# Peptides against a protein of PDB entry 6RO1, part 199

Target 1, 216 residues: chain A of PDB entry 6RO1
Amino acid sequence: LGKEIEEYIHKPKYCLPFLQPGRLVKVKNEGDDFGWGVVVNFSKKSNVKPNSGELDPLYVVEVLLRCSKESLKNSATEAAKPAKPDEKGEMQVVPVLVHLLSAISSVRLYIPKDLRPVDNRQSVLKSIQEVQKRFPDGIPLLDPIDDMGIQDQGLKKVIQKVEAFEHRMYSHPLHNDPNLETVYTLCEKKAQIAIDIKSAKRELKKARTVLQMDEL

## One batch from the design tools (peptide; made by RFdiffusion4, then SolubleMPNN)

Design b2_p30_1_s3 (from b2_p30_1, 16 letters changed)
Fold by OpenDDE base, seed 3:
Structure b2_p30_1_s3 (fold): chain B 216 residues (1-216), chain A 30 residues (1-30)
Amino acid sequence: as target 1 above (216 residues)
Amino acid sequence: SAMEEKKKEVLKKLEEEQKKLEEEEKKEKE
C-alpha cells in the first residue's frame, strides 16, 4: 500500500507544487537509500527523446542529502552515495530526478541562503535529526488527497482499502471482546486523536507559511 | 525566534498525540 501511494506522489504533475525550498523529502535510488533530505530548488530540463523527437521534460530537484565522504571525492565523475549507517557523512546538494522521491513531508525547514559552507549544510542535518526525534514513528507525510489534491480514482481506492483494512483490524477484536463499550470508547478516542493529529499538522503547515511570508 | 518555538511546540504536541494513538491501538489489539 505504501509503495502504491509512492507511484502517485512522485509524478511531476502532483509533486512539483510542493517542491519548495526547505521541503523534507525522502530520496531512494535503486539500492541507495539516502533517507530524508531537504529540497534546495528544482529545475525543468528540456529533453528530446532520441527515437521520437518529442520533448520529454525532465524534472531535477536539488536535494541536500547525507552523502558518504568517499562519494564527495569522486563527485565530479560518480554519482553521490548515501552515508553508511556507521558514518557521520556530509550533507551535499545532489541533483535528483523527481521520480526518485519516495516520500514528501508536510514539514518544511528553514535553510541557510548560502549552502556553500559545510557548516551551513551540516546545520540542516541537525534540523532534520531534530524533526526525526520529534516523530519517532516517522516524519509526517503530505496527505495525497487533502494536501496534494490528487483526484486519481486509483489512489482513492487504495486509501479506501487501507481505511477498510484498519477498520476491519479494529472491528475484529471488537467482535470478540465482551466489553464492547470499552472497545467503542477506545475506538472513539483513537478517532479523535487521529483528528487532532490532522489538525495539528494543518496548524504546523500554516505556521510555516507565515514564516516564509515574514522572511520575504 | 517566536515562530520556531511555536513550531517546536506544535511538533511536540503531534508527537504526544501520535504516541497516545499507538498506545490506544496496542490496547485495542490486546
Scores: peptide ipSAE 0.037, ipTM 0.563, DockQ to the pose 0.028
Fold by OpenDDE base, seed 2:
Structure b2_p30_1_s3 (fold): chain B 216 residues (1-216), chain A 30 residues (1-30)
Amino acid sequence: as target 1 above (216 residues)
Amino acid sequence: SAMEEKKKEVLKKLEEEQKKLEEEEKKEKE
């Protein structure tokens, strides 16, 4: 479901309109989770499919990402590595294929005009961290329907299914059972399911936000 | 007691729904 929505969000036809400078996006490349970065610019590259000769446009977004110090400055996402948990890392502008965007936020940050100085890039990390502090439940995502205007019936059905499931989970009567341990265990399980639902909703919202960026 | 059995049944249903949710979330993450 989160991936199904992600498959919509990362499509250029949906996400491109939202890939403005300063937009918060989450980047994941296979096993490498870069976390939240900031869009710097967007470019369309003409690619020719070797087998058909058809123009297959590649959409590349330059994203300011927290990278390992071992990562080369302005390296492609394939060459860039995310900062280790114990590492401070460095904010670097990394060219990212649009389909590697796992989330798009409703938040836009002010970015310095000149990102060549390290201090200017690191100031953006501070701004991301401030946003994260304001949103302890996670950075708000663009809604794929309400914010991104995705009218795909497949996505709408997926969202409705998630919302219906969430409603069922919240409406499930916790029977007031006098056995406190079982009530607590049920409450903990319900809380975990609520967290998981909230995570799925966040992933859903991420997927919705990425779709709007690929269509613009 | 009948109440403990009902509680086990509700717990089991919640666990099954959680497992289905986790499986759906896993399928969503796959």
Scores: peptide ipSAE 0.024, ipTM 0.354, DockQ to the pose 0.010; fails the geometry check
Fold by OpenDDE base, seed 5:
Structure b2_p30_1_s3 (fold): chain B 216 residues (1-216), chain A 30 residues (1-30)
Amino acid sequence: as target 1 above (216 residues)
Amino acid sequence: SAMEEKKKEVLKKLEEEQKKLEEEEKKEKE
């Protein structure tokens, strides 16, 4: 289910409007999980299909990612690799194909104007880590329907299945606990808080959308 | 700007709600 959602959100037609500088995104490339990084910019590259001569545009996003220092030494010949778990790593701006974005956050960070200094790049890592500390259950994602405005019926069905599954997971433990009232009250509070979070996210989106419309 | 303030306010609210969620989840596990 999560992978099915990913197949929608990483499509350029849906995600490009949200790839503004400072947007938190998760990058994964064929077994290499870079985790959360920050969008610096994106570009459209013209690509010519070898067989048809048709223009197939490639979208490349520059993302500030935590990279292995070892991979950086070989950066002229080798693709950047994610930092090892026990490695400090270094934040680097990495060009990433848009379809390699595994997640897009509702969170948008302030980034330094000049990312050439290592200290400025590392300050962004501190900001990411601070966001991660604030969201121990995970960095908040853009809602593909409410936040990204995806109208695809396939995605709507996937989301409905996820929501139904989540609802069932929350409902099943409630039936077997002898402290049903306490657990039920906690689950209701949790559900209400989840609604409030979703509402706050929608308000944030509306505020951002209004700004984007005012900047147009 | 007024919108940066609104963004900060909404982020603060989101953080507060997330903290409440975490506190309730901790109580469910205890």
Scores: peptide ipSAE 0.027, ipTM 0.535, DockQ to the pose 0.040; fails the geometry check
Fold by OpenDDE base, seed 4:
Structure b2_p30_1_s3 (fold): chain B 216 residues (1-216), chain A 30 residues (1-30)
Amino acid sequence: as target 1 above (216 residues)
Amino acid sequence: SAMEEKKKEVLKKLEEEQKKLEEEEKKEKE
């Protein structure tokens, strides 16, 4: 369910309007979870599919990400790797394909105009960490429906399934089913997703209120 | 809602802190 929602939010047609400089985004590339970074800029790259000749535009977002210092030393030959949990790392501007965005926050940070100095990049990490401290339950997500305006019926069905599953988890103590652990793990993941969705919806309602108040 | 007000307050505080940080960073460069 979280993955299904992710499959919607990372689509360019939905997320591009929200990829403004300073937007918090979560980047994940296969096994590499960079965590939260900040959008620096966005670019459209022309890509030609080799087999069809069809123009498939690649959308690249430059994201300031916490990278391992080790990967940066090898940056001539290797892609940047996420900082280890116990590593300070270094904030680097990394070009990221838009489909690698696993989450988009409602939070937008002010970023330094010049990100060439290490100190300016590291100041953004401090800002991210301050946001994380303020949101102990997780950084606020854009609501896919209310914030992002996604009208896709498939997404609505996914959200409804998550909500129904959460309701079932809370209403029926799964005490007696031997498949409880597997169901429980799936249920926990779905419950977390539903919590995240419910959080996102609450945040959208908040963001709309903020937008309405900024318009007042 | 009370939670919307709290988020608005948190966001406003965050913006104020970021602005202060930017002002301090400007002062350190000056």
Scores: peptide ipSAE 0.024, ipTM 0.356, DockQ to the pose 0.091; fails the geometry check

Design b2_p30_1_s4 (from b2_p30_1, 11 letters changed)
Fold by OpenDDE base, seed 3:
Structure b2_p30_1_s4 (fold): chain B 216 residues (1-216), chain A 30 residues (1-30)
Amino acid sequence: as target 1 above (216 residues)
Amino acid sequence: SEFKKELEEKLEELEEEEEEEREEEEEEEE
């Protein structure tokens, strides 16, 4: 359900009007979670899809992200990597495809006009950290309907399902149970066991099929 | 045999379909 909402908000037709300089955004690229960064600018790139011959416009947003210092030494040949949890990192302007934006905040920051000096970039990290301190429950998101004006009926149905799920979760007697963490851990273990049983059944089916093929 | 090869191809197709259905189910659950 959360991912289904992301599939709407990262679409250029919806998010581009909100990608102004200073907008807080989250960036995730596969296994690389950069967390919260700040939009510097965006650009439209024309790309020719090799298979369709159609010009599909790619949108690239330059985002000031906390990067690993190790990745920056190799920056001539390697993509920037997120800072490790234990490292300070360094703020760098990274070109990001718009579909890699996992969240867009209602918050906009003032950014320095010149981001070439390291101190100016690092000052923005301090500003992000100050916002995070002000919002202990998380940086506020743009509302996809009220703020972003998304009229899609699919999204409205997803939001209604999320709201109904959240209402059931928060109204559930276990929500106030002091053993809630233990119950969640048991539910996660049960889910993992179910996955492991499903995988083991598939492997058994494959092994049986191979044996049947050897008998043929 | 040609029959073993056709069975291997059908098994690969069924595994790809089961993987696509799983990716769709995982996308619907999140």
Scores: peptide ipSAE 0.007, ipTM 0.325, DockQ to the pose 0.011; fails the geometry check
Fold by OpenDDE base, seed 4:
Structure b2_p30_1_s4 (fold): chain B 216 residues (1-216), chain A 30 residues (1-30)
Amino acid sequence: as target 1 above (216 residues)
Amino acid sequence: SEFKKELEEKLEELEEEEEEEREEEEEEEE
């Protein structure tokens, strides 16, 4: 359910109007959960599908993300990695494919005009942390229907299922059961596995496409 | 314990329905 909602939300036709500078977004790339970052800029790249000649525009959002310092040293050769939970990390502007946005917040932050200085980037991390402190139950999401204007019936069904599930969960006498955290952890793990599978399938498809282009 | 199982089953059911609806949408777009 949350994942299906993500599948709608990350569609460029829906999310692009909301990918404005300062928008809080959550970024996940396979096993790499960057958590909450801030949109810096958006770019449309023209991509031509090698097999169909169809224009498949790639949408890249530059997101200010908390990255590991180790990944920054290797940034010339390696993708940015999220900071470890206990690591301070460093805020970096990372180009992210729009489909890697797992959540879009209703919250927009003011961002410094110049993000080249480390201090300016780290100031945004402080702002994110302040927002997180204000929203202990989580950073508020854009409503897919009310805020994003998604009219898709599939999404409406998904939301109805989510609401029904949440209603059952909250109405259940064991809602306050400490086992709920275990269920949520399992749900998050399952959702992560499903993301990882989807990412791995995409990487395999890209690798195949690259191999096919090298054979051309 | 039972609640945990019921939630897990319902999540699985919802994820299966999700996957079916997505496969149906992908089949309708092809």
Scores: peptide ipSAE 0.005, ipTM 0.269, DockQ to the pose 0.014
Fold by OpenDDE base, seed 2:
Structure b2_p30_1_s4 (fold): chain B 216 residues (1-216), chain A 30 residues (1-30)
Amino acid sequence: as target 1 above (216 residues)
Amino acid sequence: SEFKKELEEKLEELEEEEEEEREEEEEEEE
């Protein structure tokens, strides 16, 4: 359901009015979760589709993201990578395609006018961390209907399903269970075990296929 | 061998099915 909402909010026709400097956004790219970053600016690039000759405009947002220091050493050839959880990282301005925005916050930060100094970029990370500390349940999102003005009936149906699901979760007897954290930890462990079983089955299948291929 | 190619194709199909199932599961959880 969250992914279906993302499919609406990252569309340029909806999100561009909200991509002002200082807007908090989440960036995810092919399994790389950068978490929350800050919009610096956006630009429209002309792209020509090779097969149709039609101008397909690419929208690129420059986002100040927490990147690994290793990815910055090779910055001329390698895409920026997110900082590891235990890594301090470094805030860098990264050009991001607009469709890689997984969330848009209602929160806007004041950003330094000059982001060339490392200290100015790292000050923005401190500001993000202060916002996260103020919102322990998560950074507030823009409402896609009320804030973003999306009138799509598909999105309205998705939101109604999410609201109905959330209402069921909060009305569930386990929501007030003092063992809720234990139940969630057990559910997370069960999910991890399911992933590990799927991975082990895949490895066993690959190993079996290799053995059969060596016998043929 | 032709059999090796058929096994590679069947492995790719099963990896694609597992990826589609994972995408569907992730779409149901989000």
Scores: peptide ipSAE 0.006, ipTM 0.326, DockQ to the pose 0.012; fails the geometry check
Fold by OpenDDE base, seed 1:
Structure b2_p30_1_s4 (fold): chain B 216 residues (1-216), chain A 30 residues (1-30)
Amino acid sequence: as target 1 above (216 residues)
Amino acid sequence: SEFKKELEEKLEELEEEEEEEREEEEEEEE
């Protein structure tokens, strides 16, 4: 259900009007969760589909993300990696495909005009952390219907299912069970395993494709 | 060749785990 909502919100036709400078967004790339970052700008790139010659526009958003310092030392060809939980990291402006936005916040931050100085970039991390302190239950999301104006009936059905599921979960007698934390941790662990399996399967498929290209 | 075989074996293991998890999710939705 949450992933199905994500498949709507990251579509350029819906999210582009909300990708203003200072907008808080979550970025996830495969197994790499960058968490919350801040939109700097976006651009439209022309892409040509190799098989049809059709112009397929790619939308790239520059997002200020907390990156590992190790990944930044590696050449301009390596993708930035998220900072480890215990790592301070460094805020960097990373070009991100719009479909890698897993969430869009209602919150917009003021950002420095010049993000070249490290101190200016790190000041934005402090601002994100201050917002996170204000919202202990999580940074508020844009409502896909009320805020984003998505009229898709598929999305409305997904939201209705989520609301019905949440209502059942909160009305369930187990909601006050001290074992709920163990059930939630097991469900989170199961969900994380499924993500890790899907990530590993994608990496193996990529490796297989590379091996097939080297055998041609 | 050996590395390709090891990747194929890991891919099969991950497909079996994904199928088992999907069957468990379908059983939890019933």
Scores: peptide ipSAE 0.010, ipTM 0.328, DockQ to the pose 0.011

Design b2_p30_2_s1 (from b2_p30_2, 14 letters changed)
Fold by OpenDDE base, seed 4:
Structure b2_p30_2_s1 (fold): chain B 216 residues (1-216), chain A 30 residues (1-30)
Amino acid sequence: as target 1 above (216 residues)
Amino acid sequence: KKLEEEIKKKLEKEEEEREKEELERLLEEL
């Protein structure tokens, strides 16, 4: 379900109105999780599909992302890479295809007008980190229905299933606001837990394979 | 005794694994 919600949210028809400067967005590109960044601007590129002649407009959002310093040295030929967990990294404006936005926050930050100085970019990282500290349960997301106005009945069904699952899973009295933000944050947490479970199962399977090899 | 503790620890792991698999199934239905 969280991925199904992402498939709605990252659609240009829904997300573009919310891609204002200062909007917090999460960026993932294949195996590269940049985490939370800040929208600087967006642009529409005309793309002509080579097979249909149809104009398939590509939307590129410039996002301030925490990049590895190694990737910045190679930036003439290589795509920016996310900073390693233990790396300080550097905030860089990265052109991102809109479909690579895994989440869109309700939060907007004030950003410096000039992002050319490193200090101005790094100030935005401090602001992101401050927001993350204020929201220990995760940065609040745009509500796909209430904030984004998505009328898609498929999304409504996805949300209803998530809410029904959450009502079963979180029958604990700590959520006094059924804001859809909690639903999606919990879907991301669940998707992360599923990844972590899958990783832990892989490690357990490896450890069990090693134990079976030591018993032989 | 040692075998019973090992069986108990295997059962506890298998219960945790079943709960995780049920959670995973519920997550795949999501």
Scores: peptide ipSAE 0.014, ipTM 0.304, DockQ to the pose 0.009; fails the geometry check
Fold by OpenDDE base, seed 5:
Structure b2_p30_2_s1 (fold): chain B 216 residues (1-216), chain A 30 residues (1-30)
Amino acid sequence: as target 1 above (216 residues)
Amino acid sequence: KKLEEEIKKKLEKEEEEREKEELERLLEEL
């Protein structure tokens, strides 16, 4: 359901009006999750479709993202990579295709006018972290209908399903349980144990298959 | 022997990556 909403939000026809400087956006490129970054600017590039000669405008947003220092050393030849969880990283302005925006926040930050100094870029990371602290349930998203004005009936049906699911989740007796965190932690532990049992069964099956192959 | 160990290590790594991706997908569906 969330991914189906993303497929609407990242469309240039909907998101471009909201890509103002300082807008918080989440960037994901395949397996590379950069998390929350800040829009610096956007540009329209003329692209020609290779097969039709038709002008397919590419929209590129420059986003200030937390990048790995390793990718920055190789930045002459390689795309920027997200900072590892335990890595400090460095904030860099990365050109991102608009369809790689996985989320758009209602929140806009004040950004330094000059992002060339490392300290100015790193100050924006502190601002993102401060917003994250203020919103423990997650950074507020733009409403696709109310904020973005998306009238698509497909999206309306997706949102109605999300709202119905959320209502069911929040109306669940466990959601009002004062031990909710304990129940979640136990459910996570149970899920992890189920994964570990499944992995151990796979390893046992592999070991048995290897033993059967050594007997052949 | 050495090539079989290297193939086995690659297959184990691809399975570990696939299990990570499946776990990340399950976490994104919640």
Scores: peptide ipSAE 0.000, ipTM 0.293, DockQ to the pose 0.011; fails the geometry check
Fold by OpenDDE base, seed 2:
Structure b2_p30_2_s1 (fold): chain B 216 residues (1-216), chain A 30 residues (1-30)
Amino acid sequence: as target 1 above (216 residues)
Amino acid sequence: KKLEEEIKKKLEKEEEEREKEELERLLEEL
C-alpha cells in the first residue's frame, strides 16, 4: 500500500507545489536508500522523447543528501551513493529526478544561503537528526488529501485501506498490552526462527543435492 | 476433555498465527 501511495506523491502534478527550499524529502534510487534529505532547489529540463518528438519535461530537484565519501572521490562520472549506516558520510547537493522521491514531509528547515562550505551542509544534517529525534515514530508526512489536495479516487481508496488497517492495528488488544514490547520481541524472535528454518532447509536441500550428485 | 482443550488451544494458536501472517502480508503490501 505504501508503494501505491508513492506512485501518486512522486507525480510532478502533485508534488511540485511542495518542493520548496528546506522541505524534507526521502530519496530512493534503484535500491539505494538515501533516507531523508532537504530540497535545495527545483528545475525543469526539456526532454524530447526520441520516438514522438514530444517534449516530455524532466523535473529535477536538487536535494542535499548524506552521501558516502567514496562516491565523492569520483564525482565527475559516478552517481552519488548513500552513506553506510556506520559511516558519518558527507552532505552533498545531488540532482534527483522527482519520481525518485519516496516521501515528502510537512517539515521545512531553514537552510544556509551558501551551501558551498562543508560546515554549512553538515549543519543541515544536524538539523535533520534533531527533527528525527523529535519524531521517534518517524518524520511527519504531508497528507496526500488534506495537504497535497490529491483528488484521485484510486488514492482515496488506498488511503481508506491504510486507515482501516491502522485502525485495526491500533484497536488490536495487543496495542494496549503493557507487555507489547515483550510481544514485539517474541515476534522478532519468531521471524528470526522462521529465517533460520528457511536457511537450514536451504542448506539441507543443497547437502541432499550434493549427495545425489556424488551417488550418480 | 483434556485432549479437546489441548486441540482447542492449538486451533486458537493456529488461528492467531494465520491472522498474524495475514497482518504481516497486509504490512508488506503497505
Scores: peptide ipSAE 0.000, ipTM 0.221, DockQ to the pose 0.010; fails the geometry check
Fold by OpenDDE base, seed 3:
Structure b2_p30_2_s1 (fold): chain B 216 residues (1-216), chain A 30 residues (1-30)
Amino acid sequence: as target 1 above (216 residues)
Amino acid sequence: KKLEEEIKKKLEKEEEEREKEELERLLEEL
């Protein structure tokens, strides 16, 4: 569901109109979660796929992302890496393929005209952190139908399933933790507790049957 | 009595977490 929505949102035909300078976007690349960054600009590049004879247009967005200081020392030869959770990191302008955008926010920030000075880049990190403080439940997303104008019937069916699922999920008393990882760890513990209860119920039924035979 | 209440609490906790797994499988299959 969330991944299927991402597969619509990251398509250039839908997201490009919203990739204005200052737009908040979330970037993920093969297990590297950069978190929230800010769009600086975008460009259309042509790539020739050797097998299609067609120029598939690749879109690259320059995103200001929080990178590890180690990745900055090797930045001439290595891809930028996200800052570790406990690391301050440094804000860098990173070229990102548009399909690596995992989320697009309704929020648009004012950015400095010159991002070459470190202080100007770090000022944008302070602005992102201020937005995150204002939205404790998460940075608001663009609505794919109402804001992005996506008319795809597949997406409408996915959203209807998400809404029905969210309603079922939020109606459950345990929904105060927004982290999917806590849900997975709880699910594994429950499957184990399930087995243990079926065992304990079988033992209790046996014990009651024995007590009823001793009272007779 | 005490053993029945402990079994009941374990069951309620077990019912809440399977609904969460069916939920996550439905998220991965979509």
Scores: peptide ipSAE 0.015, ipTM 0.379, DockQ to the pose 0.010; fails the geometry check

